# Designs tried in a protein design run: peptides against a protein of PDB entry 6RGO. Part 84

Target 1, 392 residues: chain A of PDB entry 6RGO
Amino acid sequence: MALKLLGFNQDATCFSVISSNKGVTIYNCDPFGKCFELEKSTSNDEELDFLVEMLFSTSLIAVVDKTIGASKRKKLKIVNTKRKATICELTFPHEIMDVIMNRKIICVVLKSDQIFVYDISCMKLLRTIDVRGEKLKSTSKFRNSEAVGDIGVRVSLSTDNNSILCYSSYSKSDKENAPLNDIVVFDALKCIQINVLPAVHQSNIVCIACSPDGMLMATASEKGTIIRVFKTIDTENDEPILVNEFRRGSRPSRISEMKFNHDNTLLACVGESDTIHIFALPVTTTEADANEDDTLQQSSHSLSSSINGLQYISKGLANRFGKIIVSKIPTQSQQRHVAYIKIPENAKYRIGFPKDTTNTIHICGEDGNYLVYSIPRNEVGPCTLVKSNTFD

## One batch from the design tools (peptide)

Design b1_p25_1_s2 (made by RFdiffusion4, then SolubleMPNN; from b1_p25_1, 8 letters changed)
Fold by OpenDDE base, seed 3:
Structure b1_p25_1_s2 (fold): chain B 392 residues (1-392), chain A 25 residues (1-25)
Amino acid sequence: as target 1 above (392 residues)
Amino acid sequence: EKPSEPSEEEIKELKELLEEIEKEL
């Protein structure tokens, strides 16, 4: 059976899949089992395509039927899974490309490169964000969907109540083919632009992850060789906005998903490669809790020396040409993974971090495997398989 | 073109669901 993965919810307590025979199935991770099923509305052998966004482990889901020939690709349905009923239906002017939510906000991304920001409590439209701006309204040849690399606006939302939205934007170049290589940081509740990070990559951004608290953001380009981590807010202390640069690999490979763990100590990435990579983030010690545990200091000293090299290069370049956010970090200062998981070639996997266990990662594959791995703390190496389940 | 707006009944059912969720979270 062809499975298509929709992904984990915000806390990795559930994941969603499309089964060709059944429609959408939501699985609970612990105890492992089916918790919801959305039946296929059509008997046709059409390839099913859906967006499903679940609000944590709750009975609220947002659903878009993207199946070819379905006149439903412009409709967002909010479903109560306990009642098995659609409780709200919104129709958009263009095809829905993505839906993200937290406890406060729903964001809907359209094929028109528009982001609609809603207050979830009343489905009030708070903001329409036109990522193309006014200049491109006349030349809006919608990219034909047939191009194997659908370069659209990418979004990520913080899972907290601060509702920090990060999205990719077009560079200010007067070229019709301007890359989506800028990042905008947006307060979705206040409807205020917080920051703009110009030219964070040389090519289009294809993956974004926001930290749960909205303080960090990770980006990857079409090349997928380098992952960059940025602060979302400019700190007064002239600290570099670029906090980390990770090397996934030397060969180009698309990254499909990245996630931070709940304490911002780990960043995982997955994509077209046979390997899930897990990177360690330096713990930003807020000066306040300096008193107790002496044992973690030894690992922090080796990471701090590499960060000081990043600060020296950023200060020297910032003065000459404006906000040069991306200094060429020497290849020697690019951190590798601290842990990895080998996955089958050509199997798409999704990743999630559970809230309660910062050293655990959940993964699921289109091969029908749900796997729980322990992440090593004291050594660079493979993750250890802790639990395995299968689904169909 | 603007998106559709939810009905008063849809907003009510959504609020009831969110109030149920806030007791579980």
Scores: peptide ipSAE 0.573, ipTM 0.954, DockQ to the pose 0.894
Fold by OpenDDE base, seed 1:
Parts: C-alpha cells; sequence; structure tokens
Structure b1_p25_1_s2 (fold): chain B 392 residues (1-392), chain A 25 residues (1-25)
C-alpha cells in the first residue's frame, strides 16, 4: 500500500499518515498503536491527500481533504476524535495549503498567499495577513500563482503560548519575479509584527522551523545546502541576529522539514536525501544565574571543537540602497552535523523531538517504519536505534 | 472574499472540547 506521511504533533507523542485504502490514521508513539482513524469517504481510486494538524496528544484535530477534484480543499474541519464528529467547519475563498496550531492559535495558509490567524477558543479571526498585498505596495506585478509550482508562503508557529509566527514574504524588489526570501516574525496573539529578516536566502525559502519557545528560527532555501538560524525577537542595532549557519551538504537537495528540540540545543533536518542531519546549537547560558558560589568544576568536556568566535557578523553591510544583506558566514566557519541517521533514499521521512528526552529523536517513514534514535552527546557520529515499530 | 464564520453551536461544542482538553493537559 502507498503510505503518505503527514508528520508528528508538537511534542512527537503522535504521528499521522495517509493510507490509500484506509484514509487518515493517527498513531500513538508510546505505547505504540493506532489511536484514531478517519475512514475514506470516496470509493474512487483517486490519490488521497490530506492536511492533519493535531493539538498535542488531545482529541482535537484540524483536517483538510486536499484530494484532487474534491470541493473540500477550501474547507477546514475541526474534529473531535473521541466523538468521531466534525464540531466546526470553516470555508475559505481559496485552497488551503497549510494549517498549523498551538493551544491558543490556528493559522490557515491559502494558495492566495494569505494567512488567516484564529483564536482557537472561539474561532474568531484575529488577523488576515496578505503576503501579496504587502508586495503590491511595491510596483511588482502579481505572479500568476499557477506558474510558481510548489513555491508558496511557508509558516512555522511556536508550540508555546507566546504564539510566535514566522512566515516567508516577498522581498522588496522592483523585479516582477521577487523571491519569497524575506521572513516576517509575528506575534499571533497581539497581532503585531515583531521583526523582518530581509533576504535571508538568495532564492525562495521552502522550509522554516520556529523553536518551541519562539526565540529561534531556522530557514532553508530551494537549494537546501545551507541552513540559517536566527534570533526571532532580538535584534542588534536594528539588524537581524544570525546565530548559526549550517552546511547540510555540497549537493542541492530539498529540505522538507526542520525541528528544534525542546531546549533549543539541537536542530534536525530531513528531506529528499538519504540522511537526516542533526546540528548542535550553542547553549545560550542566560547570564541570570551567575550567582557566585558553587565552584562545582564539573569538567563538562564540552567538545570545544574550536567554535572560534562566530563573531556576531552583525555587520550586514547596509549597502547604500538600504538593503540589509545577511552576511554569509565564511565557508570555514560553516558547521557540519554533529549526528546523523541514514534513511532509504526514496522514502520520505518526518521528524519530531519528544519533550522529556532532549537527546532522543522520533522519525517515521513512508516505508512503514517508526523509529526512535538516541543522539550522541560527546562525539560526531551516527545516532543509535533504541526502538522500532512498523505500521501499514 | 472572507472565510465563513462558525455558528454559535460550533463555538459551543469547540469550547466544551477545549474545557475537556484543559483537564487532560
Amino acid sequence: as target 1 above (392 residues)
Amino acid sequence: EKPSEPSEEEIKELKELLEEIEKEL
């Protein structure tokens, strides 16, 4: 049977899959097993496509039937899985491309490059973000949405209650073909723009990850060779702070998903390559607990691999034309992965980090494998398989 | 064009579900 992966929930306690014969199935990770099934409503041999976003391990899911020819591609359904009932249905003017949520907010992304931000508690529309309308204030003509293929607005939402929304936006370019290479950071609760990161890549952004606390953001372009990590809220001299630049590989390969772990110490990425890459982030010691006394010389032999100062290359040369160019970290300062997982080259995988075990990663594949790996702390190398299960 | 708005009944059922969830989370 063909499986299609939908992904993990926010805390990697569950994952969702499409089975061609069954419809949508949600699996619990521990204990491993089916927790919900949404039966296929159509007897047709049409390739099933769905969006499913689950609110943690709860009975609340958001579902969009994206199956080709279905009039349902504009409908968001909120389903109570315990009652097996649709409890709310919203119809949008355009096809739904993505749905993300946390305990406070639902964001709906349309093919029109609009983001609808809702208060989950009452489904009140808080904000409509028109990513094209912001571009129209610059003389740039509408790109016909059809000609851009799989290039649309990308979004990521913090899993905490701060509800930091990161989305890709069109650069201020007089060119008809401005790329989606800006990032906007938005407070979804207060409905305010916090920050704008201009031209974070040379091409369209195809993957974004927000940290669980909303303090960090990772971005990748269509090339998928370089991952950039930024602070979301903090700025230095009104300029974006580039924290890290990671090299995934030398060959172009699309990144489909990135995730931070719950303590912001690791960033994982997966895509079309045979390898999941895991990168270490510098632990920002908050200077707060510099109270004097406890000289506990725990020799944390942190692998001082000479991360020779990533000097804040905060000097984005503001070129005379007011375009902040995010300075590229020199190729010698580009960090590689600290850990990796080998996966089948032709199998799509999804990734998730469990909350309670910061050195564990959950992965699932269209090959029907659910795998739990331990991430090495003290060496660069392969992850160790801890647990495996199969699903169909 | 605007999205549809939920009915008062849908909002009620959603609130009841969220109140159940807040006891589990």
Scores: peptide ipSAE 0.579, ipTM 0.954, DockQ to the pose 0.895
Fold by OpenDDE base, seed 2:
Structure b1_p25_1_s2 (fold): chain B 392 residues (1-392), chain A 25 residues (1-25)
Amino acid sequence: as target 1 above (392 residues)
Amino acid sequence: EKPSEPSEEEIKELKELLEEIEKEL
């Protein structure tokens, strides 16, 4: 049977799959087992497609039936899994492309490049973000978006209550074919734009990850060779702060998902390649803990890995070619993975980081494998398989 | 076009679910 992965919830306690014969199934990770099933309502041999977004491990899910020919592709259903009932149904003017949520906010992305931001507590529309309308205020004509069905607005939402929304936007280029290579950082609760990161890649952004706390954002383009990590809110002299630039590989390969762990020390990526890559982030020591005088002399020999200083190449050359935040980070300063997982070729995988174990990663495959890996500490190498389960 | 709005009944059932969830968290 063909499985299609919908992904992990925010804390990687559950994951959702589409089974061609059963419909949507939600699995609990520990103890491993089915916790919910949404039966297929149609007897037709149509290829099932769904969006399912979970509110953590709770009984609240958002569901969109995206099955081809279904009149339901414009309908968002809020389902109580304990009652097995739809408790709210919203109809949109266009097809729903993505749904993301946290404890406060639901964001609905449409094929029209509109983002609808809702207060989850009452399903009140807080904001409509029109990513195309923002582009049209610049002289750039609409792209006939029909031909390249895979290039649309990408979104990521912080899992905390701060509800930091990161989304891809069109560059201000007068070209009819302006790429989706800008990022907007938006406070979804206050409905204010916090930051704009212009031209973070040369091509369209196809993957975005926000950190759980909303303080960091990772981006990847259609090339998927370079991942960039930025601060979301903080700026230096009204310029975006690039924290890291990671090299996934030398060959182009699509990245389908990225995730931060819960303490912002790791970034994982997965996609069309045979390898999940895990990158280490610098620990942002908040300066606040410097004051407690506790004298414990434990000479932990910090292996001074030579973080060759990011020489901030000076301000001077930025003026002539428009502010492409293509940091001229020398190709030599691009960090590689610190850990990896080999996955079967042609199997799509999804990733999740559990909250309680910052050095553990959960993965699941369309091959029916749910796998738990330990991430190596203080060495560069493969992750170690800790637990495996199968699902159908 | 605007999206549809939820009914008063849907808002009530959603609030009841969120209140149940907040007691479990």
Scores: peptide ipSAE 0.574, ipTM 0.954, DockQ to the pose 0.899
Fold by OpenDDE base, seed 4:
Structure b1_p25_1_s2 (fold): chain B 392 residues (1-392), chain A 25 residues (1-25)
Amino acid sequence: as target 1 above (392 residues)
Amino acid sequence: EKPSEPSEEEIKELKELLEEIEKEL
């Protein structure tokens, strides 16, 4: 059967899939099994397409039927899975491209490059973010969505209550073809812009991940060779703080998804390549006051690799417009993966990090595999398969 | 163009669901 993966929920306790024969199915990860099914409304052999965003493991889901008809693609449904009922329906002026949520807010991304920010508690519209602004609305021929690489606005939301929204924006170049290579950091609750990271890549940003606490953000361009990690809120001398620059590979390959683990120690990426890459982030050792006394020489050969925080103050080459172009970290200083998972060629995978086990990753494939891997701590190498399940 | 607004009934049902969820979270 043709499966299409929608993804994991915020804590990787559930994942959602589209089955051509069944419609939307949500699986629980542990114990493994179906927890919800949304039946196909039509008997037609039409290729199903949906957005499904789940609020953790709760009975609240947001659903968009993207299959057929311009009217359905504009409708957000909030569904109570326990009652099997639509409890709220919102209609948007344009096709819905993405939906993200946490305990406080829902963000709806439209094909018009607008982000609608809602208070989940009352579905009150808090903010409309127009990423194109007024000037760019007129010249944008709607990118035909048939291009497999639709370079739309990308969003990521913190899973905590701080509700830090990171989104890609157009560079302030007067060029009709300005790349989506700026990032805006937005407090979605207060409806304020916190930070702007200009020109974080040379090409369009195609993937963004926000950390669960909203303190870190990872970005990848359409090249997918370099991943950059920034602080979201903190700035040094009004400049963006580049925490890490990771090299996924030498060959261009699209990254479809990135995720931080719950303690911000790991960043995983997946995409069109045969490899999920996992990168280690520098642990900010809060100087726990080492009270002097307990001489227990536990040789914690924690490979605290003294990643000397080379605060490469990326001397942003201020372009002619004073925009900070994040300087390329020298290729020799680019970190590689610490762990990897091999996946079948041409199989699309999704990734999620569970809360309780920071060194475990959940993955699921359009091949019908749900897999749990253990991440090696002390050695660069393959992840170890711990659990496997199949779904249809 | 604005999105549609939820009805008072939809808001009520959503609040009831969120109050159920807050007991589970």
Scores: peptide ipSAE 0.577, ipTM 0.955, DockQ to the pose 0.884

Design b1_p25_1_s3 (made by RFdiffusion4, then SolubleMPNN; from b1_p25_1, 8 letters changed)
Fold by OpenDDE base, seed 4:
Structure b1_p25_1_s3 (fold): chain B 392 residues (1-392), chain A 25 residues (1-25)
Amino acid sequence: as target 1 above (392 residues)
Amino acid sequence: SAPSSPSKEEIEELQKLLEEEEKEL
């Protein structure tokens, strides 16, 4: 049977899958088991396609049936899983490409490069973000989405109540094919643009992750060789703050998902490669007043590599059009992974970080494996498998 | 075109669900 992974919820307590025979299934991670099933709407052997976003471990899910016809692909169902009932159905003008939520906000991404921001408590539309803007709508012939089906607006939302929305935006270039290589940081509650990070990559951004608190964001381009981590809100001299530049690999490979852990100390990435990479972020030790006295040389060589170097992004080569491209950090200062997981080359995997165990990662595969790994903190090496379960 | 909007009854059901889930957290 073909399994398709939908991913983990915000706290990695559950994950969602599409099974060709069953429809959508939601599994609980601990105790492991099926907690919800949404039956397929048709008896036909049609390839099932769904979007499912779950609100943490709650009974609230957002569902889009993408299996059949252009009409269903425009419908968002809000479902109560305890009642097995649709609460409401929203119909959009265009196909839904993505849905993301937290306790305050639902964001709906359309094929039209529009983001609809809703207050979850009343399903009130707070904002329509038009990523193309009015002028670009006329000239962009629908990118023949069949050939370039995977390049669209990417979004990530903080899991906290601050509801920091990060999204990819088109570079202001006079080229008809402007890349989606800008990032906008948006307060989804106040409906205010907080920050704009111009040209964070040379090519389209295909993956973005926001930290749970919304203070950090990670970005990857189509090349997937470099991951950049930025501050979302803070700026230095009105310039974006690059916190980290990680090297995933030397060969191009698509990154499908990135996640921060709940304390912003780790960033994981997964994609088309045989390896999940886990990177360490510098812990901002708040200067707690370490009172001088006790000379206990606890050489906690925390792998806080003291890159206290605020590497000022030296004004990267102002491309002829005055846009500051984030300069490549010299290859010598590019950090590598601190931990890794080997996965089957032909299986898509999704990742999640549980809230209670910041050194644990949950992964699930289209091979029907749900795996829990412990992340080493003292040395660079493989993660240790803690538990495994199978699903169908 | 604007998207559809939920009914008042659908909003009341959604609010009730969110209030029930906030008590379980």
Scores: peptide ipSAE 0.418, ipTM 0.896, DockQ to the pose 0.879
Fold by OpenDDE base, seed 3:
Structure b1_p25_1_s3 (fold): chain B 392 residues (1-392), chain A 25 residues (1-25)
Amino acid sequence: as target 1 above (392 residues)
Amino acid sequence: SAPSSPSKEEIEELQKLLEEEEKEL
């Protein structure tokens, strides 16, 4: 049977799948089992496509039926899973491309490159963000979905109550084919633009991850060879906004998903390659708890010397041309993974980090495997399989 | 065109669900 992965919820306690025969199924991770099922409304042999966003481990889900030929691709359903009932339905002017939420905010991304930001508590529209801006509305044919692959506005939302929204935007070039290579940082609660990161890649951004606290973001382009990590907010100190640059590989390969762990110490990425890569982030020690003898400091000191090379390049270029965020970082300062998981080349996988175990990663595959791995702390190497389950 | 908006009753049901789920954590 063809499985299609929807992904993990924010805390990796549940994951969602589309089964061609059953419709949408939500699985609980621990104890492992089905917790919700949305049956097919139609007996047609049409390839099912859905968006499902779950609010943590709660009974609240947002559902979009994206099935080809369905008139429902513009409809967002809010569903109570305990009652198996639709609470409300929102109809949009264009097809829904993505839905992301936290405890305060729902963001709805449309095929029109618009982001609708809602207060979840009252479903009040707080903001409509037109990513194309006003001038491009007249002449730009809507990207025909057939010829231009999955290139669209990408979004990520912090899982905390600060509700930091990161989204890809078009560069200000007067060219009709401007790349989606800018990042905008937006406070979704206050409806204020916090930052703009111009030209963070040379090509379109295809993957964004926000940290749980909204303080960091990770980006990858269509090439998927380099992952960049940025601070979301300009610090008062002349610190570079670009904090890390990771090398996934030398060969181009699409990254489909990235996730930070809950303490911002790890960044994982998955995509079309046979390998999930896990990168270590420098622990930003807040100056307060410098007193306890945490033996982890010795391994972090070797990584900090590589970061000092990044600071030297940023100070020299910042003065002459405005926010040049991406100086040519020497290829020698590009960090590799600290851990990895081998996956089947033909199976799409999704990733999640559980809240309570910072060195554990949850993964699920279109091959019907749910796997829990332990991440090595003291060595560069493969993750260890701790638990496995199967689903259909 | 603006998107549709939920009814008052649908908003009250949504609020009740969110308040119940915030107490279970």
Scores: peptide ipSAE 0.421, ipTM 0.896, DockQ to the pose 0.860
Fold by OpenDDE base, seed 5:
Structure b1_p25_1_s3 (fold): chain B 392 residues (1-392), chain A 25 residues (1-25)
Amino acid sequence: as target 1 above (392 residues)
Amino acid sequence: SAPSSPSKEEIEELQKLLEEEEKEL
């Protein structure tokens, strides 16, 4: 049977899948089992496509039926899983491309490059963000080309109550074909733009991850060779702070998903490659607890030398054209993964980090595998399989 | 065109669900 993965919830307690025969199914991770099913509304042998966004382990889900030919592609349903009932239905002017939520807000991304920000408590529209802006509306005919692949606005939302929204935006270059290579950081509760990171990649951004606390953001382009991590709020001399640059690989490969763990110590990425990569983030030790244990000093010296290299690059490249050329960190200072998981080359996988176990990762595949891995702390190497389950 | 807005009854049902889930946390 063809499975299609939808992904994990915010704390990796549940994941959702599309089964061709059953429709949408939600699985609980521990204890492992099916907890919800949304029945297929159509008897037709049409390829099912859905968006499902979960609100943690709650009975609230957002659902979009994206099945081909359906007028429902513009409809967001809020569903109570305990009652198996639609609470409310919102109709949008354009096809829904993505839905993301936390305990405070829902963001709805449209094919029109618009982001609708809602207060979840009353479904009140707080903001409409037009990523194309007014100038681009006049010149950009709707990309009628079905053939320009999955290049749209990407979004990520902090899982905390601060509700930091990161989204890809078009560079302000007067070129009709401006890439989606800027990032905007937005306070979704206050409806204020906090920061703009210009030209963070040379090509369109295809993947974004916000940290759970909204303090960090990871970005990947269509090339998927380099992942960049930035501070979201803080700036140095009005310039974006690049915290890390990770090298996934030398060969181009699409990254489909990235996630931070709950303490911002790890960043995982998955995509079209046979490998999930896990990168270590430098723990910003607040200076306060640096007093006692002398033994950790040797590993910190190697990380501090790489951070000092980043500070030298930020000061120099405020060149005359307002392009923050995020200088290519020399290939020698590009960090590799600290851990990895091998996956089948032809299976799409999704990733999740559980809240209580910062060195554990949950993964699920369109091959019907749900797997729990332990991440090594002190060595570079493969993750250890701890638990495996199968689903249909 | 603007998105549709939920009815008052749909909002009251949504609020009730969120308040029930906040008490279970």
Scores: peptide ipSAE 0.421, ipTM 0.902, DockQ to the pose 0.914
Fold by OpenDDE base, seed 1:
Structure b1_p25_1_s3 (fold): chain B 392 residues (1-392), chain A 25 residues (1-25)
Amino acid sequence: as target 1 above (392 residues)
Amino acid sequence: SAPSSPSKEEIEELQKLLEEEEKEL
């Protein structure tokens, strides 16, 4: 049977899959087992496609039936899984491309490059962000929308109540074919633009991850060779702060998903490669705890890799046109993975970080494997398999 | 065209669900 992965929820307590015969199935991670099933509404041998966004471990899910030929691709259903009932249905003017949520906000991304921001508590529309309209205000040239293949607006939302929304936007280039290589940081609750990071990659952004607290974001382009981590809110001299630049690999490979762990110490990435990569982030010591003189000889054998030399060379070369260009970290200063997981070639995997165990990662595959790995702390190497389960 | 909006009864059911889930946390 063909499985299609939908992914983990925000806290990695559940994951969702499409089974060709059953429809949508949600699994609980611990104890492992099926917790919900949405029956296939059609007897047709059509390839099932769905969006499912679950609100943490709750009985609330958002569902879009994206199956080909269905008028349902414009409909968002809010479903109570305990009652197996649709609470409400929202119809959009265009096909739904993505749905993301937290405890406060639902964001709906359309094929029109529009983002609809809702207050979840009353399903009130707070904002419509028109990424094309913003481009048209900044560039005199109309883009015919049809030629931009599978490259749409990408979004990520903080899992906290601050509801920091990061989305890809079109660069202010005079080129008719301006790439989706800018990032906008948006307060989804207040409906205020906080920051704009121009030209974070040379090509279209295809993957974004926001940290749980919304203070960091990771970006990858269609090349998938370099991952950049930025501060979302903070700026230095009105320039974006590049915290890290990671090298996933030398060969181009699409990154499908990235996630931070709950304490912002790790970033994982997965995609079309045979390897899940896990990167260590520098612990931003908040200066606040420097005052407690407690002489605990934590023999932190810090892997003091003497990365003394990540000076914030956010020397944006303001080119002669006043455009801030994110400085590239020299290839010699690019950090590599600290840990990895080998996965089958051509297997699609999804990743999740559980809240309670910052050094544990959950993964699931279209091969029907749910796997729990321990991440090494003090060495560069493979992750250790702790638990395995299978699903159908 | 604007998206459809939920009814008052649908909003009340959604709010009740969110309040039930906030008490289980």
Scores: peptide ipSAE 0.419, ipTM 0.895, DockQ to the pose 0.870

